# Peptides against a protein of PDB entry 4Z5W: the designs that were tried, part 79

Target 1, 305 residues: chain A of PDB entry 4Z5W
Amino acid sequence: IPDVFLELNKLWYFSAQSNLFNGEMPRSLSNSRSISLLSLRNNTLSGQIYLNCSAMTNLTSLDLASNSFSGSIPSNLPNCLRLKTINFAKIKFIAQIPESFKNFQSLTSLSFSNSSIQNISSALEILQHCQNLKTLVLTLNFQKEELPSVPSLQFKNLKVLIIASCQLRGTVPQWLSNSPSLQLLDLSWNQLSGTIPPWLGSLNSLFYLDLSNNTFIGEIPHSLTSLQSLVSKENAVEEPSPDFPFFKKKNTNAGGLQYNQPSSFPPMIDLSYNSLNGSIWPEFGDLRQLHVLNLKNNNLSGNIP

## One batch from the design tools (peptide; made by RFdiffusion4, then SolubleMPNN)

Design b2_p15_6_s1 (from b2_p15_6, 6 letters changed)
Fold by OpenDDE base, seed 1:
Structure b2_p15_6_s1 (fold): chain B 305 residues (1-305), chain A 15 residues (1-15)
Amino acid sequence: as target 1 above (305 residues)
Amino acid sequence: SPTKLSGTGGITTVE
């Protein structure tokens, strides 16, 4: 990318995604006072990510996903006082989340999907201090770690939590009950064990639940038949979506499905590929907004209602 | 008996 951004003093949105750009981010771009939205996703950019937050006072959204950046996660990003959305998916950091992210009060949406992030305990302990954090995507990190169950963890404003394909051990953590605004939960493709907790049914905004391909045992909690968002059409307050898309791989060799916003996901309960037993509750018939109920590959018995 | 799938799944923010 050429070093010409000093002359572009009115540039508000720069999108150069899905190109063949290589080398480092140009210095004039890292010092741009005008840019609000920056997307360089799916290139071959390299070197260390550096942004002059003192200069980049208008930066609100940053998508650098699927690049060849190296080094540490930029610890100075919390100094970008208007920065709300960060997509750092598929950047091989091999790092922990910086302690400075405790002060990241502007942060609303964060993805590190497939970024070789380590230490989930530290990551969650840090990120709980982000009072405006609504979307957190940590898929394909923390390999074989334990999902912390520390009761003091609090994500009060969290709406989207995705921590899939980490081979995480442990149980569904009780601290998630402190997230009453949770709309989408994906903990699929882990090694989570124990029972599915009944308090999940108290999350009135939860319309998408994926616990598939874990090691859960016991009965399906009857409280899941009372998920209010699936019983009634709540007026889904159109909250501002993250400035990055979501992707779900289909089991078929067909390309992944893209979802531009969390509300584009079908209302779903996926508990497939566990060791759940007991019956399917007839009261699943009360979930009038449910599009997908996936209970396959369990030890369920009795009648199908 | 239930089988566990090999590989990776779930939601990501990149293809």
Scores: peptide ipSAE 0.573, ipTM 0.936, DockQ to the pose 0.902
Fold by OpenDDE base, seed 5:
Structure b2_p15_6_s1 (fold): chain B 305 residues (1-305), chain A 15 residues (1-15)
Amino acid sequence: as target 1 above (305 residues)
Amino acid sequence: SPTKLSGTGGITTVE
């Protein structure tokens, strides 16, 4: 990428996704006062990620996903006072979340999907201080760690939590009950155990629940038949979506589906590939907004209502 | 009996 961004003093959006760019980010780009949205996703860029936050006063969105960057996660990013969205997916950091992220008050959406992030306990303890954090994606990290259940963890404004394919141990954490605005929860493809807690049915905005491919036991909580978002059409306020897309891999060799916003996901309860027992509650018929109910590969019995 | 799937799944922000 040429070092010409000093002359581009009115450039507010730069997208160079899915090219063959290599080398480091040009210094003039890292010092741009005009850029608001920066995407360099799916290239071969290398070196350390450095942004001059004192210069980049208009930066609101950063997508550097699927690049060959090395080194630490940039600890100075909280100094970018308008930076809301970060996609660092598929960058192999082999690192912990920086302590400086406790001060990241502008942060609304963060993805480290498949970025070799370590220490889930430290990550959640740090990120709970991000008071404006609404979307958190941590899929394909923290391999074989334990999902912390510390009740003091508090994500008050969290709407989207995705921590899939981490081989995480533990139970569904009680601290999620402190997130009453939660709309989408994906904890699939882990080693989570115990029962599915009844308090999940009290999350009135929860329209998408994926607990598939874990080791859950016991009955399906009857409270899931009372999920308010699935009973009635809530007026979904047009909420600011993350500036990065979501991808769900289909179990079939068919390509993954892209979802540009969380609201594009079908209303779903997926409890498949567990060890759940008991009956299917007939009150699932009250969930008039539900598109997908997946209960396959469990120990369920009785009649289908 | 219920069988656990091998491999990776769930939602991500890259292909």
Scores: peptide ipSAE 0.558, ipTM 0.936, DockQ to the pose 0.901
Fold by OpenDDE base, seed 4:
Structure b2_p15_6_s1 (fold): chain B 305 residues (1-305), chain A 15 residues (1-15)
Amino acid sequence: as target 1 above (305 residues)
Amino acid sequence: SPTKLSGTGGITTVE
């Protein structure tokens, strides 16, 4: 990418995604005063990620996903006072979340999917201080770590939590009950155990629940049949979605389905590939907004209601 | 016993 962005003093949106750009990010780009949305996704950019937050005063969205960047997560990003959305997926940091992210009050959407992030306990402890954090995607990190169950963790404004394919141990953490606005929960493809907690049914905005491919035991909580978002069409206020798409990975090498917004996901309960027992509750019939109920590959018995 | 799927799944923000 040429180092010409100083002359582009009116450039608000720069998207150079899905190209073959290599080398480092141009210094003029890292100092752009005009850019609000920057996407360099799916290139071969390298070096350290550095943004001059004192210069980049208009930066609101940053997508650097699927690049060959190296080094640490930029600890100065919280100084980008308007930066809301960060997609750092598929950047191999091999790092922990910086402590400075405790001060990241502008942050609304963060993805580190498949970024070799370590120490989930520290990550969640830091990120809970991001009071405006609504979307958190941590899929393909924290390999074989334990999902912390510390009740003091508080994500009050969290709407989307995705921590899939981490081989995480532990149970469904009670601190999620402190996120009453949670709409989408994906904890699939982990090693989570214990029972599915009944309080999940109290998350009135939860329309998408994926607990598939874990080691959950016991009965399906009857409270899941009363998930309010699946009983009635609440007019989900179209809240501003993250400036990055979501992809549901199918187990086959077939291309994932792209979802541009969390609201584009079908209302779903996926409890498949667990060790759940008991019956299918007939009251699942009350979930009139439910598009997908996936209970396959469990130890369920009795009649299908 | 229910078989676990091998590989990786769930939602991500990149293909």
Scores: peptide ipSAE 0.561, ipTM 0.934, DockQ to the pose 0.923
Fold by OpenDDE base, seed 2:
Structure b2_p15_6_s1 (fold): chain B 305 residues (1-305), chain A 15 residues (1-15)
Amino acid sequence: as target 1 above (305 residues)
Amino acid sequence: SPTKLSGTGGITTVE
């Protein structure tokens, strides 16, 4: 990428995604005063990620996903006072979340999916201080760690939580009950155990629940038949979605389905590939907004209602 | 008996 961004003093949006750009990010780009939206996703950019937050006063969105960047997570990003969305997926950091992210009050959407992030306890302890955090994606990190269940953890404004394919141990953490605005929960492809907690059915905005491919036991909580968002067509106010798409990896070698917004996900309960027992509740018939109920590969018995 | 799937799944923000 040429180092010409100093001359582009009116450039508001720069998207150069899905190209063959290599080398380092241009210094003039890292100092751009005009850029609000920056996407360099799916290139071969390398070196350390550096952004001059004191210069980049208009930066609101940053997508650097799927690049060959190395080194630490930029600890100065909280100084980018307007920065709301960050996609750092598929950047191999081999790092913990910086302590400075406690001060990241502008942050609304964060993805570190498949970024070799370590220490989930520290990550969640830090990120709970981000009062505006609504979307958190941590898929393919924290390999074989324990999902912390510390009741003091609070994500009050969290709407989307995705921590899939981490081989995480532990139980469904009770601190999620402190997230009453939660709409989408994906904890699939972990080693989570115990029972599915009944308080999940109290999350009135929860329309997408994926607990598939864990080690859950016991009955399906009857409270899941009363998920308000699945009973009634709530006009979920489409809050501003992250400036990055979501991809659901199907078990087929076919490309993942792209979802531009969390609201584009079909209303779903996926409890498949667990060790759940008991019956299917007939009251699942009350979930008039439910598109997908996946209970396959469990120990369920009785009649199908 | 329930079998666990091998590999990786779930939602991500990159292809």
Scores: peptide ipSAE 0.577, ipTM 0.935, DockQ to the pose 0.921

Design b2_p15_6_s2 (from b2_p15_6, 7 letters changed)
Fold by OpenDDE base, seed 5:
Order: structure tokens, then C-alpha cells, then sequence
Structure b2_p15_6_s2 (fold): chain B 305 residues (1-305), chain A 15 residues (1-15)
């Protein structure tokens, strides 16, 4: 990428995604006062990520996903006072989240999907201080760690939480009960155990629940038949989506389907590939907005209602 | 096979 951004003093949006760009980000780009949205996703860019936050006063969205960047996660990003969305998916950091992210009050959406992030306890302890954080994607990190169940953790404004395919141990964390605005939860493809907690049915905005491919036992909580977002249409608040897409795979070998908004996901309960027992509740018939109920590969018995 | 969300992972191939 050429070092010409000093002359582009009115440039508000720069998208150069899905090209063959290599080398480092040009210094003039890292000092741009005009750029609000920057996307360099899916290239071969390298070196250390550096942004001059004192110069980049208009930066609101940063997408650097699927590049060959190295070194540390930029600890100065909280100084970018308007920066809301960050996509660092598939950048191999081999790092922990910086302590400076406790001060990241502008942050609304963060993805580190498949970025070799370590220490989930520290990550959640840091990110709970981001009071405006609504979307958090941590899929394919924290391999074989324990999902912390510390009741003091508080994500009050969290709407989308995706921590799939980490081989995480533990239980469904009680601190999620402190997130009453949660709309989408994916904890699939882990080693989570215990029972599915009844308080999940109190999350009135929860329309998408994936707990598939874990080691959950016991009955399906009857409270899931009263999920208000799946009973009535009224809770479809058009909320600002993150400036980065979501990807869903049907299997490990399939291409991912792209979803531009969380609302593009079908209303779903997926409890498949667990050790759940008991009956299917007839009251699942009250979930008039539910598109997908997946209960396959469990120990369920009785009649299908 | 069960479904999986990858979240916001980049693509390995150029589109």
C-alpha cells in the first residue's frame, strides 16, 4: 500500500479487503486524521500493528482480520477515543489481552476469533471494564482452559457472546445472569459440564442459544419454554450491528456462511450432542418465533409432543 | 454433524 494518505485529507472510508497487499501499513495511514472506517481484512500485511491514536481522532472502525501481523496486541488502542469496532480475527498474536483495555470505553464490538489468545480469566477480567461492549467473539482461543464462573464478572451491556471451539472446561458461568440484554450465546464445541441452568430462561432478549457438542447432563430446563424473545415478536429492536461479519459452519469441512448482522441468524435452540435426559417439554410449542430446535444425539426419552 | 459459529474469522483464500 503506497504512503500517500497525507494528501487524502478528506478520506473517510478506506476498504482494501480481499486483495494481495503485503508489507507493513504505510505510516501516513497510521497518522490519518480523516479516516473513520479502515478495512484491510484478508491480505498478507505484516509487521507490528501501530496506530497513532493522537492523530487518528476520527477512527471508529478497524478491520485488520486475516493478515500476517506479528508482535503484541497494540496497548495504545484505548487512546483512540472514538474507536468502537475491532476485528483482529485470524491474526496469530500468541498473547494475552492488554491491561490497558480496562480503559477502552469507546469499544462496542471486539473479535479475536482464532487469534491464539491466551488466559481467558485475565481476558474476561479486563473486558468487563469496557462498559459499552455489546459484541464479544473469542472463538478458537484459550485451548483447554477453564471458563471462569466468577459471580463478580459483569458484562451489563453484552448482546452477543461467542466462545466456541476452545475445548473449555467448567460449567455455564453464573456471571452471564448479569447480562440481561444478551441476544446471542454460543458456547458450542467445548468440554462444558453440569446441568443447563434454569436462569438462562430469564434472558428475555435471548433468541439464539447454541450449547451443542458439550458434556451437559440432566433435563432440559423448563424455563427455556418461556424465553420471551421466542414467544412474542415485540423485542426485535434494530440495534447497531458490528461493522464485521459473522461466520457459521454446518460442519468442520464446509465453507462458512456469512451473516452481516446478528438478526440474520434464525431464532434457534441447539442442545445437540450432549448427555441430556428426560422428555421434550410440550411447552416448546409456545415458542412461536423459534425456527430451529436441535435436540439430536442426547439421551432424551418419552413421546415427542 | 453439529453446527459451529466461527464468529468473525477471516477467510484463508482471497475472494
Amino acid sequence: as target 1 above (305 residues)
Amino acid sequence: APTKLEGTGGITTVE
Scores: peptide ipSAE 0.027, ipTM 0.690, DockQ to the pose 0.122
Fold by OpenDDE base, seed 3:
Structure b2_p15_6_s2 (fold): chain B 305 residues (1-305), chain A 15 residues (1-15)
Amino acid sequence: as target 1 above (305 residues)
Amino acid sequence: APTKLEGTGGITTVE
C-alpha cells in the first residue's frame, strides 16, 4: 500500500479487504487524522501493528483480520478514544491480552478469533473492565485451558459472547448470569462439563444458544422452555452491530454461512453432541420464535412431544 | 453412546 494517506485529509472510510497487499501498513495511514473506518482484512500485510492513537482521533473501526502481522497486541489501542470495533481474527500473536485493555472504555466489539491468544483467566479479568463491551469473540484460542468460573467476573453490557473451539474445560460459568442483556451465546466445541444451569432460562434476551459438542450431563433445564425472546417477538432493538461479519463454519468443506449482524442468526437452541438425559419438554412448543432446536446425539429418552 | 465431533466449529469473524 503506498504511503499517500497524508494527502487524503478527507478520507473517512478505507476498505481494501480481500486484496494482495503486502509489506507493512503505511506510516501515513497509521497517522491519519481523518480516517474513521479502516479495513485491511484478508491481505498479506506484515510487521508490527502500530497505530498513532494521538493522531488517529477519528478512528472508530479497525479490521486487520487475516494478515501476517507479528509481535505483540498493540498495548496503546485504549488511547484511541473513539475506537469501538476491533477485528484481529487470524493474526498469530501468541500473546496475552494487554493489561492496558482494562482502560479501553470506547471498546464495544472485539474479536481475537484464531489469534493464538493465551490465558483466558487474564483475558476475561482484563476485558470485564471494558464497560461498553457488547460483542466478544474469542473462538480458537486458549487451547485446553479452563474456563474461569470466578463469580466476581462481570460483563454487564455483554450481548454476544462467542468462545467456541477452544477445548475449554470447566462448567458454564455463573458469572454469565450477571449479563442480563446476553442475546447470543456460543460455547460450542469445548470440553465443558457438568449440568446446563437453569439460570440460562432467565436470560430474557437470549435467542441463540449453542452448547453443542461439549460433555454436558443431566436433564435439559425446563427453564429453557420459558426463554422470553423465543416465546414472544421482543422488539429486537437493532443496536449497532459490530462492523465485522460473523461466520458459522459447517462441518462440511462447504463455505461458512456469513451473518452481517447478530440479529441475522436464526433463533436457535443447539445442545447436540452432549450426554444429556431425560425427556424433551413438551413446553418447547411454547417457543414460537424458535427456528432451530437441535438435540441430536444425546442420551434423551421418552416421547418426542 | 453420544459421540463428539472432531475438528473445529462454532462462530468466527473470518472465513
Scores: peptide ipSAE 0.568, ipTM 0.932, DockQ to the pose 0.920
Fold by OpenDDE base, seed 1:
Structure b2_p15_6_s2 (fold): chain B 305 residues (1-305), chain A 15 residues (1-15)
Amino acid sequence: as target 1 above (305 residues)
Amino acid sequence: APTKLEGTGGITTVE
């Protein structure tokens, strides 16, 4: 990318995703006072991620996903006082979340999907201080770690939590009950054990639940038949979606499904590929907004209602 | 007995 952004003093949105750009981020781009939205996703950019937050006073969204950046996660990002959305997916950091992210009050949406992030306990302890954090995606990190169950963890404004394919051990953590605005939960493709907790059915905004391919045991909590968002058409307040898309891999070699917003996901309960027992509750029939109920590959018995 | 799937799944923010 050429070092010409000093001349582009009115540039508000720069989108150059899915190109063949290589080398480092231009210094003039890292110092741009005008840019609000920066997307360089799916290139071959390299070197250290550096942004001059004191210069980049208009920066609100940053998508650097699927690049060849190296080194540390830039600890100065909390100094970008308007920065709301960060997509750092598929950047191989091999790092922990910086302690400075405790001060990241502008942060609303964060993805580190497949970024070789380590220490989930530290990551969640840090990110709980981000009072405006609504979307957190941590898929394909923390390999074989334990999902912390620390009751002091609080994500009060969390809408979307995705921590899939981490081989995480532990149980569904009770601290998630402190997230009453949670709409989408994906903890699939882990090694989570124990029972599915009944308090999940108290999350009135939860329309998408994926606990598939874990090691859960016991009965399906009857409280899941009372998920208010699946019983009634609540007018889901159109909250501002993250400035990055979501992707769900299909089991077939067909391309992933892209979802531009969390609301584009079909209302779903996926509990497949566990060790759940007991019956299917007839009251799943009350979930009039449910599009997908996946209970396959369990130890369920009795009648299908 | 329930089978565990091998590989990776779930939602990401990149293809």
Scores: peptide ipSAE 0.565, ipTM 0.931, DockQ to the pose 0.902
Fold by OpenDDE base, seed 4:
Structure b2_p15_6_s2 (fold): chain B 305 residues (1-305), chain A 15 residues (1-15)
Amino acid sequence: as target 1 above (305 residues)
Amino acid sequence: APTKLEGTGGITTVE
């Protein structure tokens, strides 16, 4: 990418995604005072990620996903006082979340999907201080770690939590009950065990639940038949979605379905590929907004209601 | 007995 962004003093949106750009980010781009939205996703950019947050005062969204960046996660990003959305997916950091992210009050949406992030306990302890954090995507990190169950963890404003394909151990953490605005939960493709907790049915905004391909046991909590978002068509307040798309990976190497917003996901309960037993509750018939119910490959018995 | 799927699934922010 040419180093010509000093002349582009009115440039608000720069999208150079899905090209063949290589080398480092140009210094003029890292110092742009005008850019609000920066997307360089799906290139071969390299070097260390550096942004001059004192210069980049308009930066609100950053998508650097699927690049060959190296080095540390930029610890100075919290100094970008307007930065709301970060997509660092598929950047191989091999790092922990910086402690400076405790101060990241502008942060609303964060993805580190497949970024070789380590220490989920530290990551969650840090990110709980981000009071405006609504979307957190940590898929394909923390390999074989334990999902912390520390009751002090609190994500008050969290709407989307995705921690899939981490081979995480542990149980569904009770600290998620402190997130009453949770709309989408994906903990699929882990090694989570125990029972599915009944308090999940108290998450009145939860329309998408993926617990598939874990090691859950026991009965399906009857409280899941009372998920209010799936019973009644509540006016989904169109909250500002993150500026990055979501992709549901199918187990086949066939291209994932793209979802531009969390609200574009079909209302779903996926409990497939567990060790759940007991019956299918007939009260699942009360979930009039439910589009997908996946209970396959469990130990369920009785009649289908 | 229920079988686990091998590989990776769930939601990501990249293809």
Scores: peptide ipSAE 0.556, ipTM 0.931, DockQ to the pose 0.933

Design b2_p15_6_s3 (from b2_p15_6, 6 letters changed)
Fold by OpenDDE base, seed 2:
Structure b2_p15_6_s3 (fold): chain B 305 residues (1-305), chain A 15 residues (1-15)
Amino acid sequence: as target 1 above (305 residues)
Amino acid sequence: SPTKLSGSGGITTVE
């Protein structure tokens, strides 16, 4: 990428995704005063990620996903006072989340999907201080760590939590009950155990639940038949979505389905590939907004209602 | 018996 962005003093949006750009990010781009949205996703950019947050006063969205960047996560990003959305997926950091992210009050949406992030306990302890954090994607990190169940963890404004394919141990953490605005939960492809907690049915905005491919036991909580968002069409106020798309990886090598908004996900309960027992509750019939009920590959018995 | 799937799944923010 040419180092010409100093002359582009009116540049608001720069999208150069899915190209063949290599080398380092231009210094003039890292110092752009005008840029609000920066996407360099799916290139071969390398070196250390550096952004001059004191210069980049208009930066609101940053997508650097699927690049060959190295080194640490930029600890100065909280100084980008308007920065809301960050996609750092598929950047191999081999790092912990910086302590400075406790001060990241502008942050609304964060993805580190498949970024070799370590220490989930520290990550969640830091990110709980981000009061405006609504979307958190941590898929393909924290390999074989324990999902912390510390009751003091609070994500009050969290709407989307995705921590899939981490091989995480532990149980469904009770601190999620402190997230009453949670709409989408994906904890699939872990090693989570115990029972599915009944308090999940109290999350009135929860329309998408994926607990598939874990080691859950016991009965399906009857409270899941009373998920308010699945009983009635709540006009989910389309809050501003992240400036990055979501991709559901299908087990087939067929390209993942792209979802531009969390609201574009079909209303779903996926409990497949666990060790759940007991019956299917007839009251799942009350979930008139439910599009997908996946209970396959469990120990369920009785009649299908 | 329930079998666990091998590989990786779930939602990501990149293809």
Scores: peptide ipSAE 0.578, ipTM 0.935, DockQ to the pose 0.919
Fold by OpenDDE base, seed 4:
Structure b2_p15_6_s3 (fold): chain B 305 residues (1-305), chain A 15 residues (1-15)
Amino acid sequence: as target 1 above (305 residues)
Amino acid sequence: SPTKLSGSGGITTVE
């Protein structure tokens, strides 16, 4: 990418995604006063990520995903006072979340999907201080770590939590009950165990639940038949979606389905590929907004209602 | 016994 962004003093949106750009991010771009949205996703950019937050005063969205960046996660990003959305997916950091992210009050949406992030306990302890954090995607990190169950963890404004394919151990954490606005939960493809907690049914905004491919045991909690978002069409307030798309990875090499916003996901309960027993509750029939009920590959018995 | 799927799944923000 040429170092010409000083001349582009009116450039508000720069999208150069899905190209063959290599080398470092140009210094003039890292110092752009005009850019609000920056997407360099799906390139071969390298070096350290550095943004001059004192210069980049208009930066609101940053997508650097699927690049060959190296080094640490930029600890100065919280100084980008308007930065709301960050997609750092598929960047091999091999790092922990910086402690400075405790101060990241502008942050609304964060993805580190497949970024070799380590120490989920520290990550969650840090990120809980981000009072405006609504979307958190941590898929393909924290390999074989334990999902912390510390009740003091509090994500008050969390709407989307995705921590899939981490081989995480532990149970569904009680601290998620402190996120009453949770709309989408994906904890699929882990090694989570124990029972599915009944309090999940109290998350009235939860329309998408993926607990598939874990090691859950016991019965399906009857409270899931009372998920209010799946009983009634609440007008999901069109909340500002993250400036990055979501991809549901299929186990086949076929391209994932792209979803431009969380609301584009079909209302779903996926409990497949667990060790759940007991019956399918007939009261699942009350979930009139439910598009997908996936209970396959469990130990369920009785009649299908 | 229920079989686990091999590989990786779930939602990501990249293909």
Scores: peptide ipSAE 0.571, ipTM 0.935, DockQ to the pose 0.915
Fold by OpenDDE base, seed 1:
Structure b2_p15_6_s3 (fold): chain B 305 residues (1-305), chain A 15 residues (1-15)
Amino acid sequence: as target 1 above (305 residues)
Amino acid sequence: SPTKLSGSGGITTVE
């Protein structure tokens, strides 16, 4: 990418995604005062990620996903006082979340999907201080770690939590009960054990639940038949979606489905590929907004209602 | 008995 952004003093939106750009991010871009939205996703950019946050006072959205960046996660990003959305998916950091992210009050949406992030306990302890954090995507990190169950963890404004394909051990953590605005939960493809907790049914905004391919045991909690968002058409307040798309990989060779917004996901309960027993509750019939109920590959018995 | 799937799944923010 040429170092010409000093001349582009009115540039508000720069998208150069899905190209063959190589080398480092140009210095004039890292110092741009005008840029609000920056997307360089799916290139071959390299070197260390550096942004001059004191200069980049208009930066609100950053998508650097699927690049060959190296080094540490930029610890100075919290100094970008308007930065709301960050997509760092598929950047091989091999790092922990910086402690400075405790001060990241502008942060609303964060993805580190497949970024070799380590220490989930530290990551969640840090990110709980981000009071405006609504979307957190940590898929394909923390390999074989334990999902912390620390009761002091609190994500009050969290709407989307995705921590899939981490081989995480532990149980569904009770601290998630303190996230009453949670709309989408994906903890699939882990090694989570124990029972599915009944308090999940108290999350009135939860329309998408994926607990598939874990090691859950016991009965399906009856409280899931009372998920308010699936019983009634609550007017889902169209909150501003993250400035990055979501992808659901199907195990079939068919291309992943792209979802531009969390609201584009079909209302779903997926509990497949566990060790759940007991019956299917007939009260699942009350979930009039439910599009997908996936209970396959369990130890369920009795009648299908 | 229930079988566990191998590989990776779930939602990501990259293709």
Scores: peptide ipSAE 0.575, ipTM 0.935, DockQ to the pose 0.915
Fold by OpenDDE base, seed 5:
Structure b2_p15_6_s3 (fold): chain B 305 residues (1-305), chain A 15 residues (1-15)
Amino acid sequence: as target 1 above (305 residues)
Amino acid sequence: SPTKLSGSGGITTVE
């Protein structure tokens, strides 16, 4: 990428996704006063990620996903006072979340999907201080760690939490009950155990629940038949979505589905590939907004209602 | 008996 961004003093949006760019990010780009949205996703860019936050006063969105960047996660990103959205998916950091992220008040959406992030306890302890954090994606990290259950963890404004394919141990964490605005929860493809807690049915905005491919036991909590978002059409406030897409891999070798917004996901309960027992509650018939109920590969018995 | 799937799944922000 040429070092010409000093001359582009009115450049607001720069997208150079899915090209063959290599080398480091140009110094003039890292000092741009005009850029609000920057996407360099799916290239071969290398070196350390550096942004001059004192110069980049208009930066609101950063997508550097699927690049060959190395080194630490940039600890100065909280100094980018307008930076809301970060996609660092598929960058192999082999690092912990920086302590400086406790001060990241502008942050609304963060993805480290498949970025070799370590220490989930430290990550959640840091990120709970991000008061504006609404979307958190941590899929394919924290291999074989334990999901913290510390009740003091508090994500008050969290709407989307995705921590899939980490081989995480533990139970569904009680601290999620402190997130009453939660709309989408994906904890699939872990080693989570115990029972599915009844308090999940009190999350009135929860329209998408994926607990598939874990080791859950016991009955399906009856409270899931009263999930308010699945009973009635709530007026989904058009909330600002993250500036990055979501991808769900289908179990078949068919290509992943892209979802540009969390609201584009079908209303779903997926409890498949567990060790759940008991009956299917007839009151699942009250969930008039539910599109997908997946209960396959469990120990369920009785009649299908 | 219920069988656990091998590999990786769930939602990501990259293909």
Scores: peptide ipSAE 0.560, ipTM 0.935, DockQ to the pose 0.901

